# Peptides against a protein of PDB entry 8HF1: the designs that were tried, part 3

Target 1, 320 residues: chain A of PDB entry 8HF1
Amino acid sequence: NVMLYATKPTEVMVSFPHQEQVLTVTRLISAEIEKFYVSLDLMNIGVQPIRRSKSLQCLRDPSKKSFVKQLFNDFLYQMKEYGIYAASIAIISLIVEFDIKRRQAETLSVKLMHRTALTLCEKIRHLLVQKLQDMTYDDDDDNVNTEEVIMNFSTPKVQRFLMSLKVSFADKDPKDICCLVFVERRYTCKCIYGLLLNYIQSTPELRNVLTPQFMVGRNNISPDFESVLERKWQKSAIQQFRDGNANLMICSSVLEEGIDVQACNHVFILDPVKTFNMYVQSKGRARTTEAKFVLFTADKEREKTIQQIYQYRKAHNDIA

## One batch from the design tools (peptide; aimed at target 1 Q21 N152 Q159 R160)

Design b1_p8_5_s3 (made by RFdiffusion4, then SolubleMPNN; from b1_p8_5 with S1M S8E)
Fold by OpenDDE base, seed 1:
Structure b1_p8_5_s3 (fold): chain B 320 residues (1-320), chain A 8 residues (1-8)
Amino acid sequence: as target 1 above (320 residues)
Amino acid sequence: METYPRVE
C-alpha cells in the first residue's frame, strides 16, 4: 500500500458564539411536542401482529410510538442546532412521513395516531412560518426565503457556515469547486440542503456558482425500507456529484460505508467531530493540493475541540 | 423582534 502522502489539507477552525437563549417560538413548539408525548403515551394502539416478513424495525416498535417520537426528537434537535428557518424545512419531512404512515396504517388507532402527529406538524409549521414572516411586510411565503430572513432565523453556527461558504466560493468557477458538507444526522442532510438552496438563490455571488446535492446514507437497520426511489435518488445524487453536475454534497457520517466520493478541495464539518474515524474519513476526502478542512466550534467548546482535534491529528500521524 | 444574534 503506497500511502501516497496525500497533501494534508489545511485545517481551519471557525468559531461561533454559543446560543444559550431559546426563542419564544422554539419554547412553544417544544412544549407542544412534550404535551403530545404525554397524549401519545396514553394512546391505546393495540398489539400489532408480528408478521415474520416485517423488518426488524417493525419488531422493535410494536406500537409505532417510538418512531413517532424519534421523528419529533430529530426535529427538536434540528430546531435547536440549526434554528427556526431550518426547522421550517425539517417539519415538511415529518409531514410527508406521517402522511405516508397514516395512509399505510393497518388499524384505525394507528391511523389516528399518525393523524394526530400530522396535525401537530401542521401547527408547528404554521408557528414557524408565522415567525419567519415577522421580517416580511407581505404574507407571501416566497418572501421568507431572503438572505436576511435566513441569517436572522439561523443559529450562529449556521450563520458562520453560510458566511464561510460565501467567502470561500463567491464568484468562483463552478468547475473548480468540489465541496463536501458533513452533518451528523441523516435528516439534517435534507434540511441543510433546503436551506442552502434558498440561501444560494438569495445570494447573487453564489447563485450560478454552487449546485448543492444531498446524500441520505443507507439505513443499515432496514435496507428493506429503502424505497426504490431513495436508492435511485442516492445513486443519482452521487452520480451528479461525480459528473460535476453538483459541486456541493451534503452527507451524513455514513460515508464510513465506503461510498466512493471524488477528491474534494473543501470539506466542511458542520457538526462536532465525535469519533476518530469521522475525522480521518472526512479529512481524507480533502485530497487536492489546496484542500481545506473546515471545522465549526462554539466559543465555549473551542479549547475542548482543539484538544480533541490535536489528539486525532496525532493518532492519524502515528498510523500514516 | 426576537431573532438569533447576528454573527459579525
Scores: peptide ipSAE 0.628, ipTM 0.964, DockQ to the pose 0.708
OpenDDE base, seeds 2, 3, 4, 5: peptide ipSAE 0.623, 0.623, 0.621, 0.613; ipTM 0.964, 0.963, 0.963, 0.962

Design b1_p8_6 (made by RFdiffusion4)
Pose (drawn by RFdiffusion4):
Formats: structure tokens, sequence, C-alpha cells
Structure b1_p8_6 (pose): chain A 320 residues (1-320), chain P 8 residues (1-8)
């Protein structure tokens, strides 16, 4: 009876070769951000509330410097984890966030700090577009070239995930498919969403089948990439997925709990599984029959992750 | 195709 309304989806793996080498432009950007941090640390903005540790044992920077550093570190993480083009999208989210803070800002000193941060972010955007541009010697067709650069300017993890995404839904009806993708970090959702938008508008077979939509938790990141203060579109993403308007969801541990959604055909956990409860809930989200469940882990982490999953399965058996 | 390293 439970299997009538419940389903044990087939759980499968997608291993990918994990490499440690990084590109030179990554070193250059790291040096640029380090120079910016060193300069900003001494920014000496108008006196701010003292921020100490959780236990007050060690000091902390003012909340605003912490916020700027946090955003820059998130951008660097997106670059380290998902390739150059992931950073190319993520830098636009940083531009939008710094513009919004400039609007919200309430002092000349803080405003100046945010404006200069915007300037550096735009310089970084131009740097990313520059390396992305210095590969058009391969060919001139920007669509297939977008597909090719995405396959080449991405980590094996990103290549593998997008490969599996293409193969799983090559020419199926958009109506027939209902899938979710889970990622860990906040701005990673928006970054990878924009990457999927480019890829959907980069391939002929997937162009009219997949509809990517992303949503995150609180401290709601901006939904657009336009910097126009107001937008005309009003319909929400969760209501879209419930209404079928969107079929590809990009969320980060938000939809895993509570949020009712129609039974989904596929679930992709882009970032490695960490918590038993979250594993159980994410698997349960593939509530439809013949549901497919997908995981991505590094080759080096294969034994550890498989052993952890066995621990989980045995724990499910033990509890039952 | 198969995943590979980033181009230099």
Amino acid sequence: as target 1 above (320 residues)
Amino acid sequence: SEPHAMLH
C-alpha cells in the first residue's frame, strides 16, 4: 500500500575524474583579490559596532567588511569548484548585489567601498570574458562554440553533470520530464542556473525540452541579471514548478524539506551527499514510479562515499 | 564524449 503512493527510486552513481591542477588566470585573479583584501582591510570606514566571536574569545571584522569578504570568497569558491564560466555568471550576481547595496547604503564611506567593490568585480568580469574569448580560434559558430567552451572551460564534475543531463533528456517531451537538481552553496544555484540557461540555448536537442528554474532560501538573492530596480514578471518559481511551467529546478536544501511538489522523474545531487536525513528526504522527493536518482562524487571519494551510503542504508534497515 | 581537464 505504501508503494502505491510511495516509491523506492533506483539509486545510481555518476563518478567523474577529479583533478587538482588549476589554470594560470586563476592565480592572477587570486592575486588581484588578495590585493583588494589587503587594501580594503585598512579601509577604515566610519566607526562600526564591535564584532566579536560567538564566544567573544577572538575579534571579528565589522559586519560590512565581513559581508564583502564573504561575497568575494563565495565567488572564488564558485570559480574553484565549477570552472571559469561558472565564475563568469557568478560575477554578474556579485555586480547586482553590490549595486543593490549601493542603493541601500547610507553613508558616503560605505557607499565608496561598495562602488569600488563593484569596479573590481567588473574588472574581474572583463578578465573572465577575456579568457573565454581567447578560444574562438577553434571555430566561429558561437552556439556550438558555447557548448564546446562549456565542455572545455569547466571542471570534470561540471562536464560530467551536464553530460548526464544531456543524455538523460535528449529529445523527450518537456511535459513528460520532471526533475530536480540539488546544490550546496547559495549563489551556486544562480550561477549554475545561468550556466544551464546558456547550455539550453547552446544545443539543438535540449533547446525546447528543459526549463531551468532556481529558488533559494532566505536572504533572497536577486532573481534577475539586469540591475533594473523593478521587474515585470511576477509569477513565482515554486508555483511555476507546481504548475508545470518550469521543469528543471535548481535549489539548495530548500525544497528537500516540506515544500510540496508533484512527483519528480529525476533527482540530481550535484554536490556530494552529507547528511542521512537529507539523503532520505531527497530520495523521497523522487516520489514517482521508475524514478531515477543521481549522485556525483569525485573518484578519490568513491570508497568513502560508498561506505557512507552503506552506513546510511544499513541505518535505514536497522531503524526499520 | 568523456569528461576531461580544462584547456590551458

Design b1_p8_6_s1 (made by RFdiffusion4, then SolubleMPNN; from b1_p8_6, 6 letters changed)
Fold by OpenDDE base, seed 4:
Structure b1_p8_6_s1 (fold): chain B 320 residues (1-320), chain A 8 residues (1-8)
Amino acid sequence: as target 1 above (320 residues)
Amino acid sequence: PQPGPMRE
């Protein structure tokens, strides 16, 4: 029970400016996805038989359209919350998923749906990469993975996060680092992991210091749909973090599933702390007074965030 | 024991 540990980490709040300016490319991508939703709703995929399997398999949308919309909605969220650079990584995950679903399609209509989604993802990828190249002199895809491009095409939140990593870990011994990064959404773990790999590789002070991994919670919907590969990856990532072969772990709200993660000296909460349980569980991983618990807040939400954290602190002290 | 003040 993580509640029993009266953890006294140093709590730090990092403020970032709210970026109101939506880039033209982001508007174009959003409009293309909206047009695709209209087209998707008109597609006749046929009624797939609702196989009532006895497991709490949520009513599979018999058309599989809701799953396609969910992936694009999660992509749009990542593009908004983390920026164009993160979106260029996130779209690759959609491409892979839709290609798998296209190959696994039992009907021509379902195959065509996933093919159309895949074609849209490739168009979106091209628009994102082209926009990242606006800062590069050379058309080479490798030139978009610089510290400068990553920073300029990231949201102020991600910029402050990356700066906080650089300040916290530049030229440190990798063995002295045990870092957790909490994100709200499952798909964000992989997106931020890819961003961090490229950022660390482009930042000399971090290349041999930080070794990131990611873990996602088990999808409670069906352990049978988690690819054997994803389950193997999760086990391997957790083991590497336990063995000290990885010193930064990106995770979603996985702590509810009883994954025993070691005590860490740094805990970053990249997304808003929405629940008391998330606050207690994440803070409960920072066990020492020297450990840092870092929160990120928009300047506009700063007062509300402060009040919420004071309420959580009070509630935690009343129970401890 | 009360957590220390949030540092900015």
Scores: peptide ipSAE 0.026, ipTM 0.476, DockQ to the pose 0.029
OpenDDE base, seeds 1, 2, 3, 5: peptide ipSAE 0.015, 0.017, 0.033, 0.007; ipTM 0.459, 0.461, 0.503, 0.561; seed 3 fails the geometry check

Design b1_p8_6_s2 (made by RFdiffusion4, then SolubleMPNN; from b1_p8_6, 6 letters changed)
Fold by OpenDDE base, seed 4:
Structure b1_p8_6_s2 (fold): chain B 320 residues (1-320), chain A 8 residues (1-8)
Amino acid sequence: as target 1 above (320 residues)
Amino acid sequence: PVPGPMRE
């Protein structure tokens, strides 16, 4: 039970400015998705045969439209919380997923629905890449993966996170690093992983220091839709992290599923700590006094965050 | 032992 470990890591809170300015491109993308939702609601995809496949998803949305909306809503969340650069990576995951769903479509109407979603994703990708190129002199797609572009098109939260990684790990021995990064959403793991790969590659002080991996929870709702590839990836990623071949692991709330991960010397909580269980489980991975447990908070939410963390500390001490 | 204040 992770709750019984008297963990005494050094707790650090990193504040970041709230970015109120919404870029014109993000407004345009949001408006295009909203227009697509109106069109999607008007699409006649016919009565999908309720195959009694035990997947709760077929029971919740016989139209498969809610799943399409969920993916775009998750994308909009990534764009808002992590920025345009992270969104340019997140959109690729949607493209891949909609192409798979298009190929697996049992009806022409469902195939057309996923094709329309895919066409919108390609338009969004183009708008994002074009905006990233505003800082580049050359139309070369590789020029958008610089430290400067990544930092400029990331939210203040992500900027502070990347700075914290650079300060914490610049020119260190890879063997001395065992880092966890916790995020709230499953899809965030993939986009932050892609962002970190590009950031590490563009940052000489980190290039041979950090080897990231990501781990996503099992989709309990549809184990059949977890591609054999995703399951293989998860097993491989965990093994690489155990063997020390990867020294930074991005996780969602997956630790609730009883995944055995070693003790780490750094734990970053990139998203707000919403529950006591999340606090205890994530902090419980930092087992030494020398270990760092790093939280991120907007300046406007700093006091509220401090009070919440004190409440969680008190509750944890009353149980231990 | 009460964890010390969060360092900023």
Scores: peptide ipSAE 0.017, ipTM 0.477, DockQ to the pose 0.030
OpenDDE base, seeds 1, 2, 3, 5: peptide ipSAE 0.006, 0.011, 0.011, 0.009; ipTM 0.505, 0.463, 0.522, 0.557; seed 5 fails the geometry check

Design b1_p8_6_s3 (made by RFdiffusion4, then SolubleMPNN; from b1_p8_6, 5 letters changed)
Fold by OpenDDE base, seed 1:
Structure b1_p8_6_s3 (fold): chain B 320 residues (1-320), chain A 8 residues (1-8)
Amino acid sequence: as target 1 above (320 residues)
Amino acid sequence: MEPGPMRE
């Protein structure tokens, strides 16, 4: 069900069914992560040196254990919110991060902790890939990247999002497209980017139409941990989007940092709008009457979402 | 095509 609101831009709300069914593989993965947390809490990694950041706020560097738990909690969130296919992409980012941390480990105990986390990630990756292969006859990883597999192993929200992209952009001129996709969390940008690359490649009507990029917000907590590579990627991604070499940009709450992104004709809000600022900033990127501002909501939350958007719209009109 | 439920 789609609701249309006559506003500048055109507001569209796409409803999706609530999925109550939790796959057996998702339960197994969650149980393995919980077992790992118990083991991680028992690990003695010694006293970690407090890195004094130059700013007087001793932001306690999150304990090396807390960082490991954060990455797995972020993965569990992605698996729940976006589905098994998105989780198979998300786990690769954890593998890369834990391998880097394992190589950079200052102590044997910390090296072992990251190695144990990495071993769990490889097990999770295998379980996810095996489940994606239940629809394929071939053991080749490339065979799981079909439109059918992506759709069947995505949440109803992601399914409706992908359908909305296909309906909106099939066989269009790439030059007529300027699309933003907003997500809540920075790690979701990369996950949805990987999913979109595979979906676009598997969808003939989109292969030469959509060129995605992603942009993650600066970590306000530790600018020193933003890799030179991530900063180069962000600058390159923004430049490609400005030059029209990319026509779809996936963003988190980056708009709060004053990144100048051009006005777009399509804005998708993939995650729930939790703040008035997020509503105003994301909607403010769709500046024309022809521009579409698309929201996604579960059917069970539809009324609550409508009421929340109405309150944000009213508050915006009272300020404007 | 309505996307089918996530197949178990």
Scores: peptide ipSAE 0.024, ipTM 0.693, DockQ to the pose 0.646
OpenDDE base, seeds 2, 3, 4, 5: peptide ipSAE 0.015, 0.007, 0.019, 0.012; ipTM 0.472, 0.524, 0.661, 0.671; seeds 2, 4 fail the geometry check

Design b1_p8_6_s4 (made by RFdiffusion4, then SolubleMPNN; from b1_p8_6, 5 letters changed)
Fold by OpenDDE base, seed 5:
Structure b1_p8_6_s4 (fold): chain B 320 residues (1-320), chain A 8 residues (1-8)
Amino acid sequence: as target 1 above (320 residues)
Amino acid sequence: REPGPMKV
């Protein structure tokens, strides 16, 4: 039980300025998605045959329109919270998902809906990549993956996170590193993983130091829709992290579901700690000597965050 | 026990 071990990690709070992204490209993308929602609502998809899936799936919109809107809303959230560089990676996951759904479509109407969504994702990708290229002299796609481009097109939260990684791990032995990065949302794990791969590859001090992996939460809504590929990836990622072949793991609330991972020397909480359980479980992984537990907070939310963490610390110490 | 100081 994580509660039985008095974990005394050094707790660090990193503050960052609250910056609303005022980029013209972000406004254009949001407006294109809203126009697409109006078009999507006008699409006649017909009555889908009720597949005999367990009672909880019958509550999802039989038109599948709600799922399309969810993926774009999740993308808009990532663009706002992590930046346009992270959004350029996040959009690729939507492209892959809509292409799979387009191929698996049982009707021409559903096929057309996913094709229209895919066409919008490609337009969004081009708008994002073009904006990243505005800082590069060459139209080469590899030139957008520099440390400078990643930093300049990331939110202040992500900038402070990347700086904290560089300062913490520059030129260290990979064996001395066992790092967890907690995020709120399952789709953020893959987005931040792709960002970290590019950042590590562009940063000489980290190229042979950090090997990231990510863990996506099991789909509690339908384990049957968890692709064989996602299940294979999860098993491989956990095993690589256990074997020390990966030394940084990006995860969501999945570690609360009883996934056993070794004691870590660094734990980063990239998103706000919303529950006492998340605080205890994440902090309880920082068990090594001199372990660090790093929290990120916007300056505007700093006082509220400090008070919330104080209450969680008090409650944890009263139980331990 | 009082919570130890948080480094800022």
Scores: peptide ipSAE 0.008, ipTM 0.467, DockQ to the pose 0.028
OpenDDE base, seeds 1, 2, 3, 4: peptide ipSAE 0.006, 0.016, 0.008, 0.005; ipTM 0.494, 0.569, 0.456, 0.458; seed 2 fails the geometry check

Design b1_p8_7 (made by RFdiffusion4)
Pose (drawn by RFdiffusion4):
Structure b1_p8_7 (pose): chain A 320 residues (1-320), chain P 8 residues (1-8)
Amino acid sequence: as target 1 above (320 residues)
Amino acid sequence: SSYPRVSP
């Protein structure tokens, strides 16, 4: 009876070769951000509330410097984990966030700090577009060139995930498919969403089948890439997925708990599984029959992750 | 320089 309304989806793996080497432009951007941090640390904005540790044992920077550093560090993480083009999208989210803070800002000193951060972010945007541009010698067709650069300017993890995404839904009806993708970090959702938008508008077979939509938790990141203060579109993403308008969801441990959704055909956990409960809930989200469940881990982490999953399965058997 | 490609 439970299997009538419940389903044990087939759980499969998608291993990918993990490499450690990085590109030179990554070193250059790292040096630029380090120079910016060193300069900003001494910004000496108007006196701010003292921020100490959780236990007050060690000091902390003012909340605003912490916020700027956090955003830059998030951008660097997105670049380290998902390739150059992921950073190319993520830098636009940083530009939008710094423009919003400039609007919200309430002092000349803080405003100046945010504006200069915006300037550096735009310089970084131009740097990313520059490396992306210095590969058009391969060919001139920007669509297949977008597909090719995405395959080439991405980590094996991103290449593998997008490869599995293409193969799983090559020419199926958009109506027939209902899938979710889970990622860990906040701005990674928006970054990878924008990457999927580009790829959907980069391939002929997937062009009219997949509809990517992303949503995150609190401290709601901006939904657009336009910097126009107001937008005309009003319909929400969760209501879209419930209504079938969107079929490809990009969330980060937000939809895993509570949020009712129709039974989904596929679930992709882009970032490695960490928690037993979250594993159980994410697997349960693939509530439809013949549901397919997908995981991505590094080759070096294969034994550890498989052993961890066995621990989970045996824990499920033990509890039962 | 670039990232290597992944085969199916």

Design b1_p8_7_s1 (made by RFdiffusion4, then SolubleMPNN; from b1_p8_7, 3 letters changed)
Fold by OpenDDE base, seed 1:
Formats: C-alpha cells, sequence, structure tokens
Structure b1_p8_7_s1 (fold): chain B 320 residues (1-320), chain A 8 residues (1-8)
C-alpha cells in the first residue's frame, strides 16, 4: 500500500489593509434600509395560510418579512465585505428575488410589501451606479466596468484578491488552471462572479485565460421552480468545470456537503475560515503537486488568523 | 470618495 502522501498544498497568506472608513454612500444605503425595516415592521400583511405543499422556508416565515430582512442583511454584508462595485451586482439578485416574490404574492398586502422592497432596491441600485459613475465622464453603464472603477470601488480584500488572480494567472495556458474560490455566503457567489466577469473582460492578461463559473448550494428545502433552475445551473456549472470549459469556480461553503469537484491547483479562500471542516475540505481540493492554498486576512486579524490556521493544520496532521 | 488603493 503506497500511502500516496497527499501532496500538501503550499499555504499562502495574503494580507490586506483593514478598511475602517465607511463610504458616505454606504452609510446612506444602510440608513435607507434601516428606515425600510421600521416601515416593514409596521406593515400589516395578515397571517399567511400554511400550505403543506409550500417549501419549508415559506412555512418558517408566515409573515415573509424575515426573508425580506435576510436578503437586505446579506446585501449589507456584501457591500461591507466586498465594496460598492460588488454591491451594485448584489442588488440585482435582490431585485430578481423580490420581483419573483411580488409576482407569486397571493395577497395584495404581501404584493405591496415586495413592491416596496423592490422600490428600495432600485433606489439603492441608482445610488450605487451614480457613485460608480463618479469616475466616468460619460453616463454609459459600460464605462463603470473598467479595471480602474472595479479596483477603486472594491474593498482592499477584493483588490488584493484580484491582484492575486492577475499575478497567479496572467498569460497562462487556460488548460493548466483549475481554480476554486471559496466564499462564505451563497449570494456572494453571484456578485463575485459578476465582478470577475467584468474584471477579466477589462484585464487583457486574463481575458482569454480565466473562464469563471459559480455554483450555488442546493436549497434542499424548496421544490420551487427556482430549485429546478438552480439544480440545472449547478449541474451545468460543475460539468463545465469538470470538462475544463470553466477553469475558475466560485463556491460557497456548501462544498462541505460532498460536491465532488476535481483536484485543483489553486484554492482561494476569500472569506475567513470559520470552521475546521471548511479548512480541511477546501484545502483538500488543492491536490496537485504545485497546488496553492491562498488565504486572505486583514492586517488587524493576521495574528489571530495565523494562530487559527496553525491549530487547524495541527489538528489535520493528527488525523491524516 | 473611493476605497484606499492597495499597493501591488
Amino acid sequence: as target 1 above (320 residues)
Amino acid sequence: ETYPRVEP
């Protein structure tokens, strides 16, 4: 029995400056969402009938208000963690979700609630796009997708991530690249995917090198049409990545649930590693001889992150 | 107002 010593990937820690200052537009958007929560709490939408055939999520939130707040809280997280540019993409996911829910609303009061949420999302989108246009002379939406705009309106974490991609993959053969990018939250996959598409398109050294894809974890809970589309998308995305038609896959922590992805040569952990399982599973995807496992940390959290990774590495070596 | 640019 040749114990194939699983070639341990090279662990790399990339530091970025901690962003202490909150942009004025981010404060304005946060204040608008807070005002909306006050109005949302005052909305009388009545008791929604629990239909046995509805998804467990629809059963868990009979008021449907908690889900609305969850989406906006996820947006606020993305805006904080990834910046204004990523937020301009993230808000589109909320717009789509609230429009679906508005159309599926069985009562006028619920329809109005989702309409009000949608109106707020459009206002937020306008504020974000207007802010991205501060660097553009022309009002054309395409001018906001430049490398300069992306970099200036992304958090230091995202800037360092994009720079790390450029350094790692500039002018490489696409066939030699098998990259995973791990993010904590499901909705982050979509906004980082959109950001990467625009960044790759604006970066000549990456345009024909990186073909990104994303996977969203299975919501096992909803038999809704979305769950079929998401399952189709997920299967297609995984297949494209297996076939080499995509060479960069953005994943949420749902890879913990046993999605078999091929051995990769690069694994980027964009968000903090919160669990030992996340560490082992994500690192366990970097299986090539020259595989890199790249972690991002704020300078302020560097020592804490080093200690945490050391503990995880020790625990992993004691099991392996 | 933009985010601080990270050096290469």
Scores: peptide ipSAE 0.625, ipTM 0.962, DockQ to the pose 0.765
OpenDDE base, seeds 2, 3, 4, 5: peptide ipSAE 0.615, 0.614, 0.612, 0.603; ipTM 0.960, 0.960, 0.960, 0.959

Design b1_p8_7_s2 (made by RFdiffusion4, then SolubleMPNN; from b1_p8_7, 4 letters changed)
Fold by OpenDDE base, seed 4:
Structure b1_p8_7_s2 (fold): chain B 320 residues (1-320), chain A 8 residues (1-8)
Amino acid sequence: as target 1 above (320 residues)
Amino acid sequence: ERYPRVEL
């Protein structure tokens, strides 16, 4: 038995200051969503015909209200964890989804519900964009996508992540880079992808170096709810990363879903490692001799994170 | 209001 001494990646832990300060705009947006939930609970949507869709979720929420709340809760999470800039991208995904649902609505009451949700998203988008424009001195410079705007309107975690990318990859050959970025939630993949596109475009040292792509996990609820476009896009994204046409891939728990991704030289874990399986699977993608496995932790959670990673490392060494 | 700028 040749114990393949899998070259253990260099584990790096990057700390960031815990953000206690909630911006006034974030509080306003949260309060508008809470008011909307009260209004949503009062909406009489009627009994939706139980389409014998094999989707257990359509059986669990005939009113479609829980799905609306889920999207706004995921938005609130992204705004909290990644900041206002990331939230300005995340809200576009909600606008697109609610416009699709509004057009697909079989009843006037469901159509009105999705219209009201869409109007709230447009208001939130306006509040976010107006806040991003606070850094532009000239009302004519609509370019809210500068490195400075991204950095000033991103959480300390996202700032440390972007700085770590810049330091790691500035002026490198694109062919020498195979990077994975792990996030907890599927919707975060799209949000961080959009943020990275704008950051890379605004950063000369990265513009011709990093080509990002993302993977969203399979919707466990039904392949019938995944648009044909989304499935086509996922296949294309994976293929581009395999072919080296993309060298940075943002992914969630997609690796647990049996998506085969090549061995990488960099793995970034942007969100907390909540499970041993996530630790092993993500670390197991960093297989080159100089592979780096980078974790991000808040300073307040640093000790707890160190102990948890030590336990996972021990358990992984006892299995290997 | 902005997020605190993190230095390396």
Scores: peptide ipSAE 0.595, ipTM 0.952, DockQ to the pose 0.762
OpenDDE base, seeds 1, 2, 3, 5: peptide ipSAE 0.589, 0.429, 0.591, 0.444; ipTM 0.951, 0.891, 0.950, 0.895

Design b1_p8_7_s3 (made by RFdiffusion4, then SolubleMPNN; from b1_p8_7, 3 letters changed)
Fold by OpenDDE base, seed 1:
Structure b1_p8_7_s3 (fold): chain B 320 residues (1-320), chain A 8 residues (1-8)
Amino acid sequence: as target 1 above (320 residues)
Amino acid sequence: ETYPRVSL
């Protein structure tokens, strides 16, 4: 119930240049996924057994072609919005998921579908890793996880986000930091977590300062199909953040589900604020006047974003 | 080919 507290955090808007350039590797990957969709549509997977899941769960059956397309569409979004480096991490989540689904496949046709998707993911991973290696001069230093590689293969939005973290937290006491990072999508949460782990490890000023964790929103359709692992991870991550063993938490729409996260002194909104509820819930975690609420906007969308935030601020003040 | 580098 975040609506009860008129929180007055310091609102900061960080602008970044609009990314118009599409890397050649991104076009190649997109074209390979589109070719795969044509092939996927031609696959005969037969009649899938209707699992006795409620009618809405039958629409999102992970054995269906639509779920495979959803994962690749989410990957394409992450590659576009966060860049090649983030995409190299995001593809691992697809590989893990398709390998699990391949092993759990009840039919040979579904097993083959997930195997074909997995083969495409491995090809995409190789294309991404090879592109990250274009900046490594020494054949012996396979370390594509440098600050320089991360920055050069991240979108202007992600670069500005990482710079904002470095400026905000360089050489600070870890105990004085309680940071939330909000992202729109479930898989983005895992991707940005992996990116931050590598960035923090490659940035001396942050190595012993920031300890990241992530929380993934509950699957709204079936809490029973949330892997026992994801529920255990959420509980452990929340506990580590409460105990101060983690001081940066990456969240999706988790706050809508009544997960009580403590008040934080920094709240970063990495993705556009699309709803009034998202604005109120995220801002309501920054409870002090010293707390920073940081928004990111493309320069081309700055005026529209300012007007939207002004409307949300006005509506929040009229209810408070 | 890389993304444009942003300054602070």
Scores: peptide ipSAE 0.630, ipTM 0.960, DockQ to the pose 0.780
OpenDDE base, seeds 2, 3, 4, 5: peptide ipSAE 0.630, 0.624, 0.626, 0.624; ipTM 0.960, 0.958, 0.960, 0.960

Design b1_p8_7_s4 (made by RFdiffusion4, then SolubleMPNN; from b1_p8_7, 3 letters changed)
Fold by OpenDDE base, seed 4:
Structure b1_p8_7_s4 (fold): chain B 320 residues (1-320), chain A 8 residues (1-8)
Amino acid sequence: as target 1 above (320 residues)
Amino acid sequence: ERYPRVLP
């Protein structure tokens, strides 16, 4: 039962300039990943024995090549949508995952595949960090986490999002804040979480105001140690958010998975609302008239976005 | 090369 009679939150649409410029480093990284895909397709991994692992993914591609490509495709998406700074955080998640898979590899061929992927991730990390250092005088990694570096190496969408957070929450009492940030992809939750930690730490007006957490979807049916850690993290993050120890939660389609989160006074939709269900579920977390439901749109897509949101409002009102 | 800075 969606409480259809809930007071409608104030809907806000924030526009950002369309990013047409592709940075040279982004093109170079994309080309390196494409070359790696050609090399990956030529790798003879052999027929892996179909272990009766309950993971439906292991049943679909016994070579594990599809999963490697999925991780790099998700990285490329994050680099495009959120920028170089976010990509420098996202690549660390790939490094960790490929190192675990390299250690868990039962065959030399699979171990070599994950080693080659890991070597590419380290090269990409170096290219990204070197680019972030273009604004620093010293080669110190700590100097790349400034507000200025984050803003200059984030997409216009992410810049508008960070500005909206700063304007909304600067010097406020942490107890008066209950914020949700919705993103489309599970891997984006970790990436935007890392970005927000660094941004909040570099922004005095937010440092003692916002305490972020993230939730990823339960899509890993795998009984692997990673799935246990992810489940433990999710439970802890939800509990911290319920207890008020965290006041900003980054989440994806988690609401479809029956995770009960409290009503919030701010809901940010960082990515485009692709479905009516996403609109209703995310908006249904903002239950008061004083609550803000904030959408982001590129200027070129503004008219299309306005029309789509109008249709969702109409459909929601016809059901209420 | 940098992303364009969004003005307030």
Scores: peptide ipSAE 0.597, ipTM 0.957, DockQ to the pose 0.750
OpenDDE base, seeds 1, 2, 3, 5: peptide ipSAE 0.592, 0.592, 0.593, 0.578; ipTM 0.956, 0.955, 0.955, 0.953

